# Ledger of designs, part 178: peptides against a protein of PDB entry 8PQO

Target 1, 252 residues: chain A of PDB entry 8PQO
Amino acid sequence: VLLKEYRVILPVSVDEYQVGQLYSVAEASKNETGGGEGVEVLVNEPYEKDGEKGQYTHKIYHLQSKVPTFVRMLAPEGALNIHEKAWNAYPYCRTVITNEYMKEDFLIKIETWHKPDLGTQENVHKLEPEAWKHVEAVYIDIADRSQVLSKDYKAEEDPAKFKSIKTGRGPLGPNWKQELVNQKDCPYMCAYKLVTVKFKWWGLQNKVENFIHKQERRLFTNFHRQLFCWLDKWVDLTMDDIRRMEEETKRQ

## One batch from the design tools (peptide; made by RFdiffusion4, then SolubleMPNN)

Design b1_p25_1_s1 (from b1_p25_1, 15 letters changed)
Fold by OpenDDE base, seed 4:
Structure b1_p25_1_s1 (fold): chain B 252 residues (1-252), chain A 25 residues (1-25)
Amino acid sequence: as target 1 above (252 residues)
Amino acid sequence: EEEEKEFLLKILLDGYLTIAPRIVF
């Protein structure tokens, strides 16, 4: 088991982020080939549990059409079905990813708290001390070009170049986080994303767990760079606007 | 075998990520 807490600081408010997140997901989905193809929604319902209220979703991602033929030929039954169980109780979110074939040998859990701070809270997910001491805190700097793979880099999604016309935020220079503290008119937040990766196959545990973390970090980095650089597209939208956009996306 | 499994897992995860921009949750 490998745990890391990714802390993504953004010059947006927690409330703004809710809109921006949903917008960016919808927009990113449009840009990806295949979109929602192969997605089966098993459950989509409100939930209340232990004082937490939100929306629960259980989706199966059928990857048979998304992998090369040789993978389909070699894959055991259920291996190409990814289960995603998600609890969206923004500003708290939890996602659990499992696989039918790997069963208990594979788990990705992503628990996110969105807090109006600069990533300074320790153990926001309230882990036991013994567990927390093994968690690496990883700060993602959306303005740091060196954290972005060359193949993922887009100039129009570079926070170091982007200037929001509507808000005046950006570009984010090398010391943007320090400067942000002095900008009382600019909101900020941190997404604390505790990622738990479990992969029990002997000989592959460390490699796969580290690989998954690398991919998650990459995903978080790219996504939040997009989110910020798309600020002018979503900052004036309401949650109702987002819901309409999501419905339109479903129809495609 | 380990390399093969790792490769398959990489493709699996990549495939998942192409259709599951899941940062919302």
Scores: peptide ipSAE 0.163, ipTM 0.801, DockQ to the pose 0.532
Fold by OpenDDE base, seed 5:
Structure b1_p25_1_s1 (fold): chain B 252 residues (1-252), chain A 25 residues (1-25)
Amino acid sequence: as target 1 above (252 residues)
Amino acid sequence: EEEEKEFLLKILLDGYLTIAPRIVF
């Protein structure tokens, strides 16, 4: 088991982020090859558990069309089906990812708190002290180009070049986080993303767990660069606008 | 065998990344 807490600081408010996240998820999904192809929504309903209220979703990602033919032909039954269970009780969210074939030998859990700070809170997820001492804190800087793979880099998604017309935020220079403290008119937040990766196949455990974390970091980096650079597209939207957009998308 | 498993896992995860942002929602 390998745990890391990714801290993503953004020059947006927690309330703004709620809109931006949902917009960016929808936009990113549309831009991906095949769009929503292979996604089966099993459950999408409100939930209440231990005082936590939010939206619960259970999706199956069928990857048969997203892997090479020879992999599809050789893969064991269920191996290409990924289950995603998500509890969205913003500003707290939890996602659990499993695989039908690997069962208990594979788990990715992502728990996120969105806080109006600069990533300074320790153990925001309230882990036991013994567990917390083994968690690596990883800061993601969305303005740092060196954290982006060349194949992922797009100039229109570079926070170091982007200037929001609607808000005046950006471009983000090398010391943007420090400068943000002095900009009382600019809101900020941190997404504390605790990622738990469990992979129990002997000989591959550490390698795969580290690989998954590397991919998660890549995803978080790219996504939040997009989220910020798309600020002018979503900053004037309300949650009602987002809900309407989601409803219209479901009807199509 | 382990190399093959690793290759398959990489393909699986890459495939998942093409349709799921794996962002909490």
Scores: peptide ipSAE 0.165, ipTM 0.797, DockQ to the pose 0.486
Fold by OpenDDE base, seed 3:
Structure b1_p25_1_s1 (fold): chain B 252 residues (1-252), chain A 25 residues (1-25)
Amino acid sequence: as target 1 above (252 residues)
Amino acid sequence: EEEEKEFLLKILLDGYLTIAPRIVF
């Protein structure tokens, strides 16, 4: 088991982020939905459990058409289906990713707190001290190009180049986080993403767990760079606007 | 067998990233 807490600082408020997150997810999901292959939404409903209220989603990612033919032909049944169960009780969220074939031998859990701070809180997920001491805190700087793979880089998604017309935020220079503290009217938040990766296959445990963390970090980095650079597209949207967008995505 | 499993896992995870290029909640 390998745990890391990724801390993503953004020059947006916690309330703004809720809209931006859903917008960006919906935008990225366009043309990747539909029956059979792609993304299948099994459940999307409100939930209430143990005082936690939010939206529960169960999605299946069918990867049959996203892998080489020879892999599809050789893969065991269920191996190319990834289940994503998510509990969105914003500002707290939890996602559990599993695979039908690997079953209990594979788990990715992502627990996120969104806080109006600069990533300075320790153990926001309230782990036991013995567990917390094994968690690496990893800061993601969305303005740091060195954290982005060349194949992922897009100039239109570079926070160091983007300036929001609607809000005046950006571009984010090398010391943007330090400068942010002195900007009285600019909101900020941190997404504390505790990622738990468990992979039990003998001989591959550490290698796969580290690989998954690398991919998750890459995903978080690219997503939040995109989220910020799309600020003008979503900052004036309401939650009702987001719901309509999600429904439109389901039809595509 | 171990090499095959590692190869398949890499392809599987890469495939996931192609259709889920966003953060999970």
Scores: peptide ipSAE 0.156, ipTM 0.792, DockQ to the pose 0.521
Fold by OpenDDE base, seed 2:
Structure b1_p25_1_s1 (fold): chain B 252 residues (1-252), chain A 25 residues (1-25)
Amino acid sequence: as target 1 above (252 residues)
Amino acid sequence: EEEEKEFLLKILLDGYLTIAPRIVF
């Protein structure tokens, strides 16, 4: 088991982020070939549990069209199906990713708290001390180009070049976080993403767990760079606007 | 067998990353 807490600082408010996240997820999904192809929604309902109130979703991602034909033909039953169970009680979110074939041998859990700070809170997820001491805190700087793979880099998604016309935010220079503290009118937040990766296949545990973390970090980095650079597209939208857009997309 | 498992896992994880933008995190 490998735990890391990724801290993503953004020059947006917690309330703004709720809209921006949903918009950016939808936009990123549209940019993928096939749109919603291979996504099966099993459950989408409100929930109330342990003081949390939010939306619960259970989705299956069918990877058959995303792998080579020979893999599809030879893969064990269920190996190409990824289950995503998500509890969205914003500003708290939890996502659990499992696989039908690997069962208990594979788990990715992502627990996120969105806080109006600069990533300075320790153990925001309230882990036991023994567990917390094994968690690496990883800061993601969306303005740092060195954290982005060359193949992922796009100039239009570079926070160091982007300036929001609607808000005046950006571009983000090397010391943008320090400068942000002195800007009374610029909101900020941190997404504290505790990622738990479990892979129990002997000989592959460390390699796979580290690989998954590397990819999750890559995803978080690229996603939040997009979220910020798309600020002018979503900052004027309301949650009702997002809900309407989601409903319209379901009807197509 | 181990090499086959590694190859399969790499493909599965690459497939996951292809759909990852749709995951709520």
Scores: peptide ipSAE 0.152, ipTM 0.786, DockQ to the pose 0.701

Design b1_p25_1_s2 (from b1_p25_1, 16 letters changed)
Fold by OpenDDE base, seed 2:
Structure b1_p25_1_s2 (fold): chain B 252 residues (1-252), chain A 25 residues (1-25)
Amino acid sequence: as target 1 above (252 residues)
Amino acid sequence: DKERKEFLLNILLNGYLTIMPRVVF
């Protein structure tokens, strides 16, 4: 098991981020997969547990159409089905990823707190001390080009070049986080993403767990660079606007 | 057995990478 807490600081408010996240997920999803093909929504309902109130979703990603025919023919039952269980109680959310074939031998859990700070809180997810001491804190700086792979880099998604017309935010220089503290009118937040990766095949645990974390970090970095650079596209939208857009997308 | 495990691992990892942009996080 490998745990890391990714801390992503953004020059947006917690309330703004809720809209920006939903917009950016929808936009990024369209760019990569072209829609909801192979996605089955089993459950989408409100939940209330331990004072947490939000929306619970259970989705199955069917990969049969995404793999070559020979892979589909040779893959054991359940190997091409990935389950996503998500509890969305913004500003808190939890997502659990499993695979039918791997059962208990594979788990990805992503737990996120969105806080109006600069990533300075320790153990925001309230882990036991013995567990917390094994968590690596990883800071993602969306303005740091050195954290971006060359193949992922796009100039139009570079926070160090982007300036929001609607808000005046950006471009983000090397010391943007320090400068932000002195700007009373610019909101900021941190997404604290505790990622738990479990892979139990002997001899492959560390390799696979580190690989998945590498991909998660890459995703979080690119996603939040996009979220900021798309600020002018979503900052004036409301949650009702987002909900309407989601409903319209389902009908297409 | 090792070859089969590597095959299955590649399926799983590539599968997850395919859906990652759509996962809620």
Scores: peptide ipSAE 0.470, ipTM 0.920, DockQ to the pose 0.781
Fold by OpenDDE base, seed 3:
Structure b1_p25_1_s2 (fold): chain B 252 residues (1-252), chain A 25 residues (1-25)
Amino acid sequence: as target 1 above (252 residues)
Amino acid sequence: DKERKEFLLNILLNGYLTIMPRVVF
């Protein structure tokens, strides 16, 4: 098991982020996944548990159409199905990813708190002390180009070059986080993403767990760079606008 | 057995990478 807490600081409010996140997910999904093909929604309902209220979703991602025919023929039952169980009680979210074939041998859990701070809270997810001592805190700086792979870099998605016309935010210089503290009119938040990766196949545990964390970090970095650079596209959107965009993504 | 497991793992991981933007947020 490998745990890391990724802390992503953004010059947006917690309320703004809710819209921006949904917009950016919809946009990224159009560009990278080919829409909603192969996605089955088993459950989508409100939930209330232990004082937490939100929306629960259970989705299955069917990879059968994403692999060659010979792979489909050789794959055991359930091997090409990824389950996502998500509890969205924004500003708290939890996502659990499993595979039918792997069962207990594979788990990705992503727990996120969105807080109106600069990533300074310790153990925001309230882990036991013994568990917390094994968590690496990883700060993602969306303005730091060195954290971006060359193949992922796009100038139009560079927070160090972007300035929002609608809000006046950006560009984000090397000391933008320090400068943000002195800008009383600019909102800020941190997404605290606790990522738990468990992979139990002998000899491959560390390799796979580290690989998944590397990909998660890469995704979080690129996604939030996009989210910020798309600020003018989503800052005036309503939740109804977002819902329409999500439905359009399903149809593609 | 190991070869088959590694093959399936590669398929699973690559499949997950294609859907990550829809899953992790």
Scores: peptide ipSAE 0.382, ipTM 0.896, DockQ to the pose 0.656
Fold by OpenDDE base, seed 1:
Structure b1_p25_1_s2 (fold): chain B 252 residues (1-252), chain A 25 residues (1-25)
Amino acid sequence: as target 1 above (252 residues)
Amino acid sequence: DKERKEFLLNILLNGYLTIMPRVVF
């Protein structure tokens, strides 16, 4: 098991991020080939547990149409079905990803707290001290180009170049995070993303767990760069606007 | 069989990478 807490600081409010995240997920999903094909929604219902109130979703991603024919023929039953269980109680969210074939041998869990701070809280997910002692905190700087792979870099998604016309935020210089403390008019938040990766196959555990974390970091970096650079596209949207976009994305 | 396990693992990981942008996080 490998745990890392990714801390993503953004020059947006917690309330703004709720809209921006949903917009950016919808937009990113449209840009990916194959749209919503192979997604089955098993459950979509409200839940309440121990004061946590939100929406629970259970989705299955059927990968049969996304892999070559020979892979479909050789894959055991359930190997191409990925389950996503999500508890969305914004500003808290938990997502659990599993595979039918791997069962307990494979788990990705992403737990996120969105806080109106600069990533200064320790153990925001309230882990046991012994567990927290082994968690690496990883700061993602959306303005740092060196954290972006050359193949992922786009000038139109560079926070160091982007300036929001609607809000006046940006561009983000090298010391932008330190400057936020002095800018009373600019909201800020941190997304604390605790990522737990478990892969139990002997001899492959460390390789796979590290690989998944590398991909998660890459995704979080690129996604939040997009979210910020798309600020003018989503900052005036309502939650009803977002719901319409999500429905359109599911139909494609 | 190690080779079979690595094959299945590659399928799973590639599949996950394909859906990652749609996952709620």
Scores: peptide ipSAE 0.426, ipTM 0.909, DockQ to the pose 0.793; fails the geometry check
Fold by OpenDDE base, seed 4:
Structure b1_p25_1_s2 (fold): chain B 252 residues (1-252), chain A 25 residues (1-25)
Amino acid sequence: as target 1 above (252 residues)
Amino acid sequence: DKERKEFLLNILLNGYLTIMPRVVF
């Protein structure tokens, strides 16, 4: 088991982020292979548990159409079905990813708190001390180009170059987080993403767990760079606007 | 056995990478 808490600081409010996240996910997904194909929604219902109120979803991603023919032919039953169970109670979210074939031998859990701070809270997910001491805190700086793979870099998605016309935010220089503290009119937040990866195959545990974490970090980095650089596209949108856009997309 | 495991792992990981942008957020 490998746990890391990724802390992504952004010059947006928690409320703004909710809109920006949904917008950016929608935009990013348009360019990804497979779109909505092969997604089965088993459950989509409101939930209330232990004071947490939100939306619970259970989705199955059927990867049969997204893999080469030889993979489909050789894959055992359930190997190409990924289950996502998600509890969305923004500003808290939890996602659990499993695979039918791997059963308990594979799990990715992503728990996110969105807080109006600069990533200074320790153990925001309230882990037991013994577990928390093994969690690496990883700060993602969206302005730091060195954290971006060259193949992922786009100048139009570089927070160090982008300036929001609508908000005046950016570009984010090397000391942008420190400067932000002095800018009382600029909101900020941190997404605390606790990522738990379990892979129980002997000899491959560390390799796979580290690999998944590298991919998560890569995704978080690129996504939040996009989110910020797309600020002018979504900052004036409301949650109702987003919901309408989602409904319109579902009708297509 | 090792080859099979690596193959299955490749399936799983590549599959997850394909959907990852949609599942994480």
Scores: peptide ipSAE 0.450, ipTM 0.914, DockQ to the pose 0.682

Design b1_p25_1_s3 (from b1_p25_1, 16 letters changed)
Fold by OpenDDE base, seed 5:
Structure b1_p25_1_s3 (fold): chain B 252 residues (1-252), chain A 25 residues (1-25)
Amino acid sequence: as target 1 above (252 residues)
Amino acid sequence: EEKEKEFLLEILLNGYLTIAPRVVF
C-alpha cells in the first residue's frame, strides 16, 4: 500500500472551485475522443451517511474498445472492466476504483478535502498517527512548467501565461503562492487529495503503485492547470447552470 | 508473465485515466 497526499493550491475560492471543477470535467470529457464511450452508470442517487450528504455514483468503465485488439483477446474475464464508486459531498469527495479481475489485489482510493487555505493543514483526512507518518505530502504547483510533461504542455493551458479578463487573476509567477497572502481580494484554496493505492501482485507491487501515483499526479496537475486557465469560461456560471448543462448533455 | 501483466496494467490504467478525470462524477 502506498499513500500520498497531493496538495493543489489554486487562486480560487472553495465555492468557485465547485463550479469550475464540474465545468472542467465536462469540458475535458468533450475534448477526449470517445469520451464517455463504454461508461455504464449503475447508480446515481443522493446519499446521506455519517453526516455526509451528497451524490453517490457507481460507474463501470468498459475498456474493451479502448485497448488494442490483441490485449482485448488476451485479457482475462473482467480485466477490462473498471468500477468507480464516488461519493460527492463537496467540499468532501471520495472515489474508489476497483477491477473485476484483480478484486482485492487492486484498489485506488482518492479522498479529497477542499479547504480555504494554502495547504498547511496536517492530516486533514484524520488518519491514525501510525498511518499518517507514512504519508508523503506532495505539493502540486500549477504554475511550475517543470512539473508538466512536454507532451502534455499547451500554451493556452499555462497558468504562467494566462490572465483572467473577468477576475484579473494571473498570470501566476514563480512566487504566486507567497503573493496570495498579500492579495486580500484574491481567494485561494487547497485541494487535499489523499490517494491510497493498493496492488498486491507479487513482484509488481511497488512498481505498479508508483506508476499509478505518477499517473494520478499527472492527471491532477493537468486538470487544475486547465481549470484555472478556463476561469473566464466558468466563473460566471452558477451551480444551476452546471446542472442544466449536465442534463442537456445527458439528453444528447 | 510479469511483463505481460505489467503491459496489461499500463494499458488498462491509461485507458481509464483517459476516460475518467476522477475529480467529480
Scores: peptide ipSAE 0.174, ipTM 0.794, DockQ to the pose 0.459; fails the geometry check
Fold by OpenDDE base, seed 4:
Structure b1_p25_1_s3 (fold): chain B 252 residues (1-252), chain A 25 residues (1-25)
Amino acid sequence: as target 1 above (252 residues)
Amino acid sequence: EEKEKEFLLEILLNGYLTIAPRVVF
């Protein structure tokens, strides 16, 4: 098991982020090949549990149509089905990813708290001390070009170049986080993403767990760079606007 | 068996990466 807490600091408010996140997810999904294809929504309902209230979704991603024929023929039953269980109780979110074939041998859990701070809270997810001491805190700087793979880099999604016309935020220079503290009119937040990766197959645990974390970090980095650089596109939108956008996306 | 597992893992991980944009939450 490998745990890391990714802390993504953004010059937006927690309330703004809710809109921006949904917008950016929808927009990014449009740009991905096979978006929505092979996705089965098993459950989509409100939930209330232990004081947590939100929306629960259970989706299955069927990869059978996304892999070569020989893979389909060789893959064990359930191997090409990925289950995603998500509890969206913003500002708290939890996503659990599992696989039918690997069962207990594979788990990706992403738990996120969105807090109006600069990533200074320790153990926001309230882990036991023994567990927490093994969690690496990883700060993602959306303005740091060195954290972005060359193949992922887009100038129009570079926070170091972008300036929001609507809000005046950006560009984010090398010391943007320090400068942000002095900008009383600029909101800020941190997304604390605790990522738990469990992979029990002998000889592959460390390799796979580290690989998944590498990909998650990459995803978080790219996503939040987009989110910020798309600020002018979503900052004036309401949640109702987002819902309409999502419905339009489903029709495609 | 080991090669098979590695192959399946590669496919699964690639599949996950394909859907990753939708699991940001």
Scores: peptide ipSAE 0.153, ipTM 0.786, DockQ to the pose 0.718; fails the geometry check
Fold by OpenDDE base, seed 1:
Parts: C-alpha cells; sequence; structure tokens
Structure b1_p25_1_s3 (fold): chain B 252 residues (1-252), chain A 25 residues (1-25)
C-alpha cells in the first residue's frame, strides 16, 4: 500500500471549483476518443451517512471495445471491467476504483477535501498518527512548467500565460502562491487529494503502486492546468448548465 | 503465469488512463 496526499492550490474559491471541476471533467471526457462509450451506470442516488450528505454513483467502465480482439477473447471473466464507486458530498469527495477479476488485490482510492486555504492544513483526512506519518505530501504547482511532460504541454493550457478576461486572474508568475496571501480580492483554495494505491500481486506491488501514483500526479497536474485556463468558459455557468452538459457527454 | 498477469496489468492500466478524466474527483 502506498499513500500520498497531493495538494493542489488554485486561485479560485471552493464554490467556484465545484462548477469548474464538473465542467472540466465533462469537457475532458468529450475530448477523449469514444467519449462515454462503454459506461454503465448501476447506481445514482442520494446518500446520507454520519452527517455526510451527497450523491452516490456506481459505474462500470467496460474496456472490451478498447482492447485488441485477442485480448478480449482471452481475458478472464471480469478482467476488462473497472468499477468506480463515488461519494460526492462536495466539498468532500471519495472515489474508489476496483476491478472484478483482481478483487481485493487492486484498489485505487481518491479522497479529496476542498478547503479555502493555501495547503497548510495537516492530516485533513484525519488518519491515525501511525498512518499519517507515512504519507508523503506532494505539492502540485499548476504554473510550474517543469512539472509538465513535454508531450502534455499546450500553450493554451499554460497558467503562466493565461489571463482570465472575465475575472482578471492570471497569468501566474513564479511566486503566485506567495502573492495570493497578500491579494485579498483573489479567492484561493486547496484540493487535498489523499490517494491510496493497493496492489497485492507478488513482485509487482511497488512497481505498479509507484506507476499509478506517477500517472495520478500527471493527471491532476494537467487537469487543474486546464481547469484554470478554462476559467472564462465555466465561471458564469450554473449547476443546471453543468447538468445539461453532463447529459450531452453521456450520449456521446 | 507471471507474464500473463503482467500483460493483463498493462492492458488494465492503459484502460484506466483512458478513462481517468472521469475519476479526477
Amino acid sequence: as target 1 above (252 residues)
Amino acid sequence: EEKEKEFLLEILLNGYLTIAPRVVF
């Protein structure tokens, strides 16, 4: 098991981020080949547990159409189905990813708290001290080009170049996070993303767990760079607008 | 057996990365 807490600071409010996140997820999904193809929604219902109220979803991602024919024919039963269980009680979210074939030998859990601070809180997910002392805190700086792979870099998604016309935010200079402390008119937040990766196959545990974390970090970096640079596209949207966009995405 | 598992893992991980934008929450 390998745990890391990724802290992503953004020059947006917690309330703004709720819209921006949903928009950016929907937009990113549209841009992917196949869109929502192969997605089966098993459950989509409200939940309430221990004072936490939100929306629970259980989806299956069927990968059969995205692998070679010989793989589809020879793959064990359930091996090409990924289950996603999500508890969305914004500003708290939890996503659990599993696989039917691998069962308890494979787990990716992403727990996120969105807080109106600059990533200064310790152990926001309230882990036991023994567990928390082994968690690496990883700061993602969306303006730092050195954290972006050359193949992922797009000038139109560079926070160091982007300036929002609607809000006036950006571009983000080298010391933008430190400057936020003194900019009382600019909202800010931090997404504290605790990522738990478990892979129990002997000899492959460390390799796979580290690989998944590397990819998650890459994903979070690129996603939040997009989210910020798309600010003018989503900042005026309502939740009803987002719901309509999600419906269109599901139909593709 | 190990080679088969590694091959399956590679496919699954690639599949996960393909759908990852939907699970950024």
Scores: peptide ipSAE 0.163, ipTM 0.791, DockQ to the pose 0.731; fails the geometry check
Fold by OpenDDE base, seed 2:
Structure b1_p25_1_s3 (fold): chain B 252 residues (1-252), chain A 25 residues (1-25)
Amino acid sequence: as target 1 above (252 residues)
Amino acid sequence: EEKEKEFLLEILLNGYLTIAPRVVF
């Protein structure tokens, strides 16, 4: 088991982020997968549990169309199905990813608190001390180009170059986080993303767990760079606008 | 068996990366 808490600081408010996240997820999904091929929605309903109230979704991602034919023919039953269970009680979110074949031998859990601070809170997810001492805190700086792979880099998604016309935010210089504290009119937040990766196959545990974390970090970095650089596309949208867009997408 | 597991793992990891943009929550 490998735990890391990724802290992503952004020059947006917690309320703004809710809109920006949903918008950016939709856009990123369209760009990478063509809009959700192979996605089966099993459950999409409100939930209330232990004082947490939000929306619960259970999706299956069928990878059969994403692999070669011979793989599909030889793969064990359930091996090409990924289950995603998500609890969205914004500003708290939880996502659990499992596989039908590997069962308890594979788990990715992503728990996120969105707080109106600069990533200064310790143990925001309230882990037991014994567990918390094993968590590495990883800061993601969306303006730091050195954290981006060359193959992922796009100038139009570079926060160090982007200037929001609608808000005046950006570009983000090397000391943008420090300067942000002195800018009374610019909101800020931190997404505290606790990622738990469990892979129990002997001899492959460390390799796979580290690989998944590497990919998660890459994903979070690229996603939030996009989120910021797409600010002018979503900042004027409301949650009702997002909901309408999602419903329209479902009808198509 | 080990080679089969490694092959399956490669497929699954690549599959995960394919759907990863939709699980950023």
Scores: peptide ipSAE 0.153, ipTM 0.783, DockQ to the pose 0.683; fails the geometry check

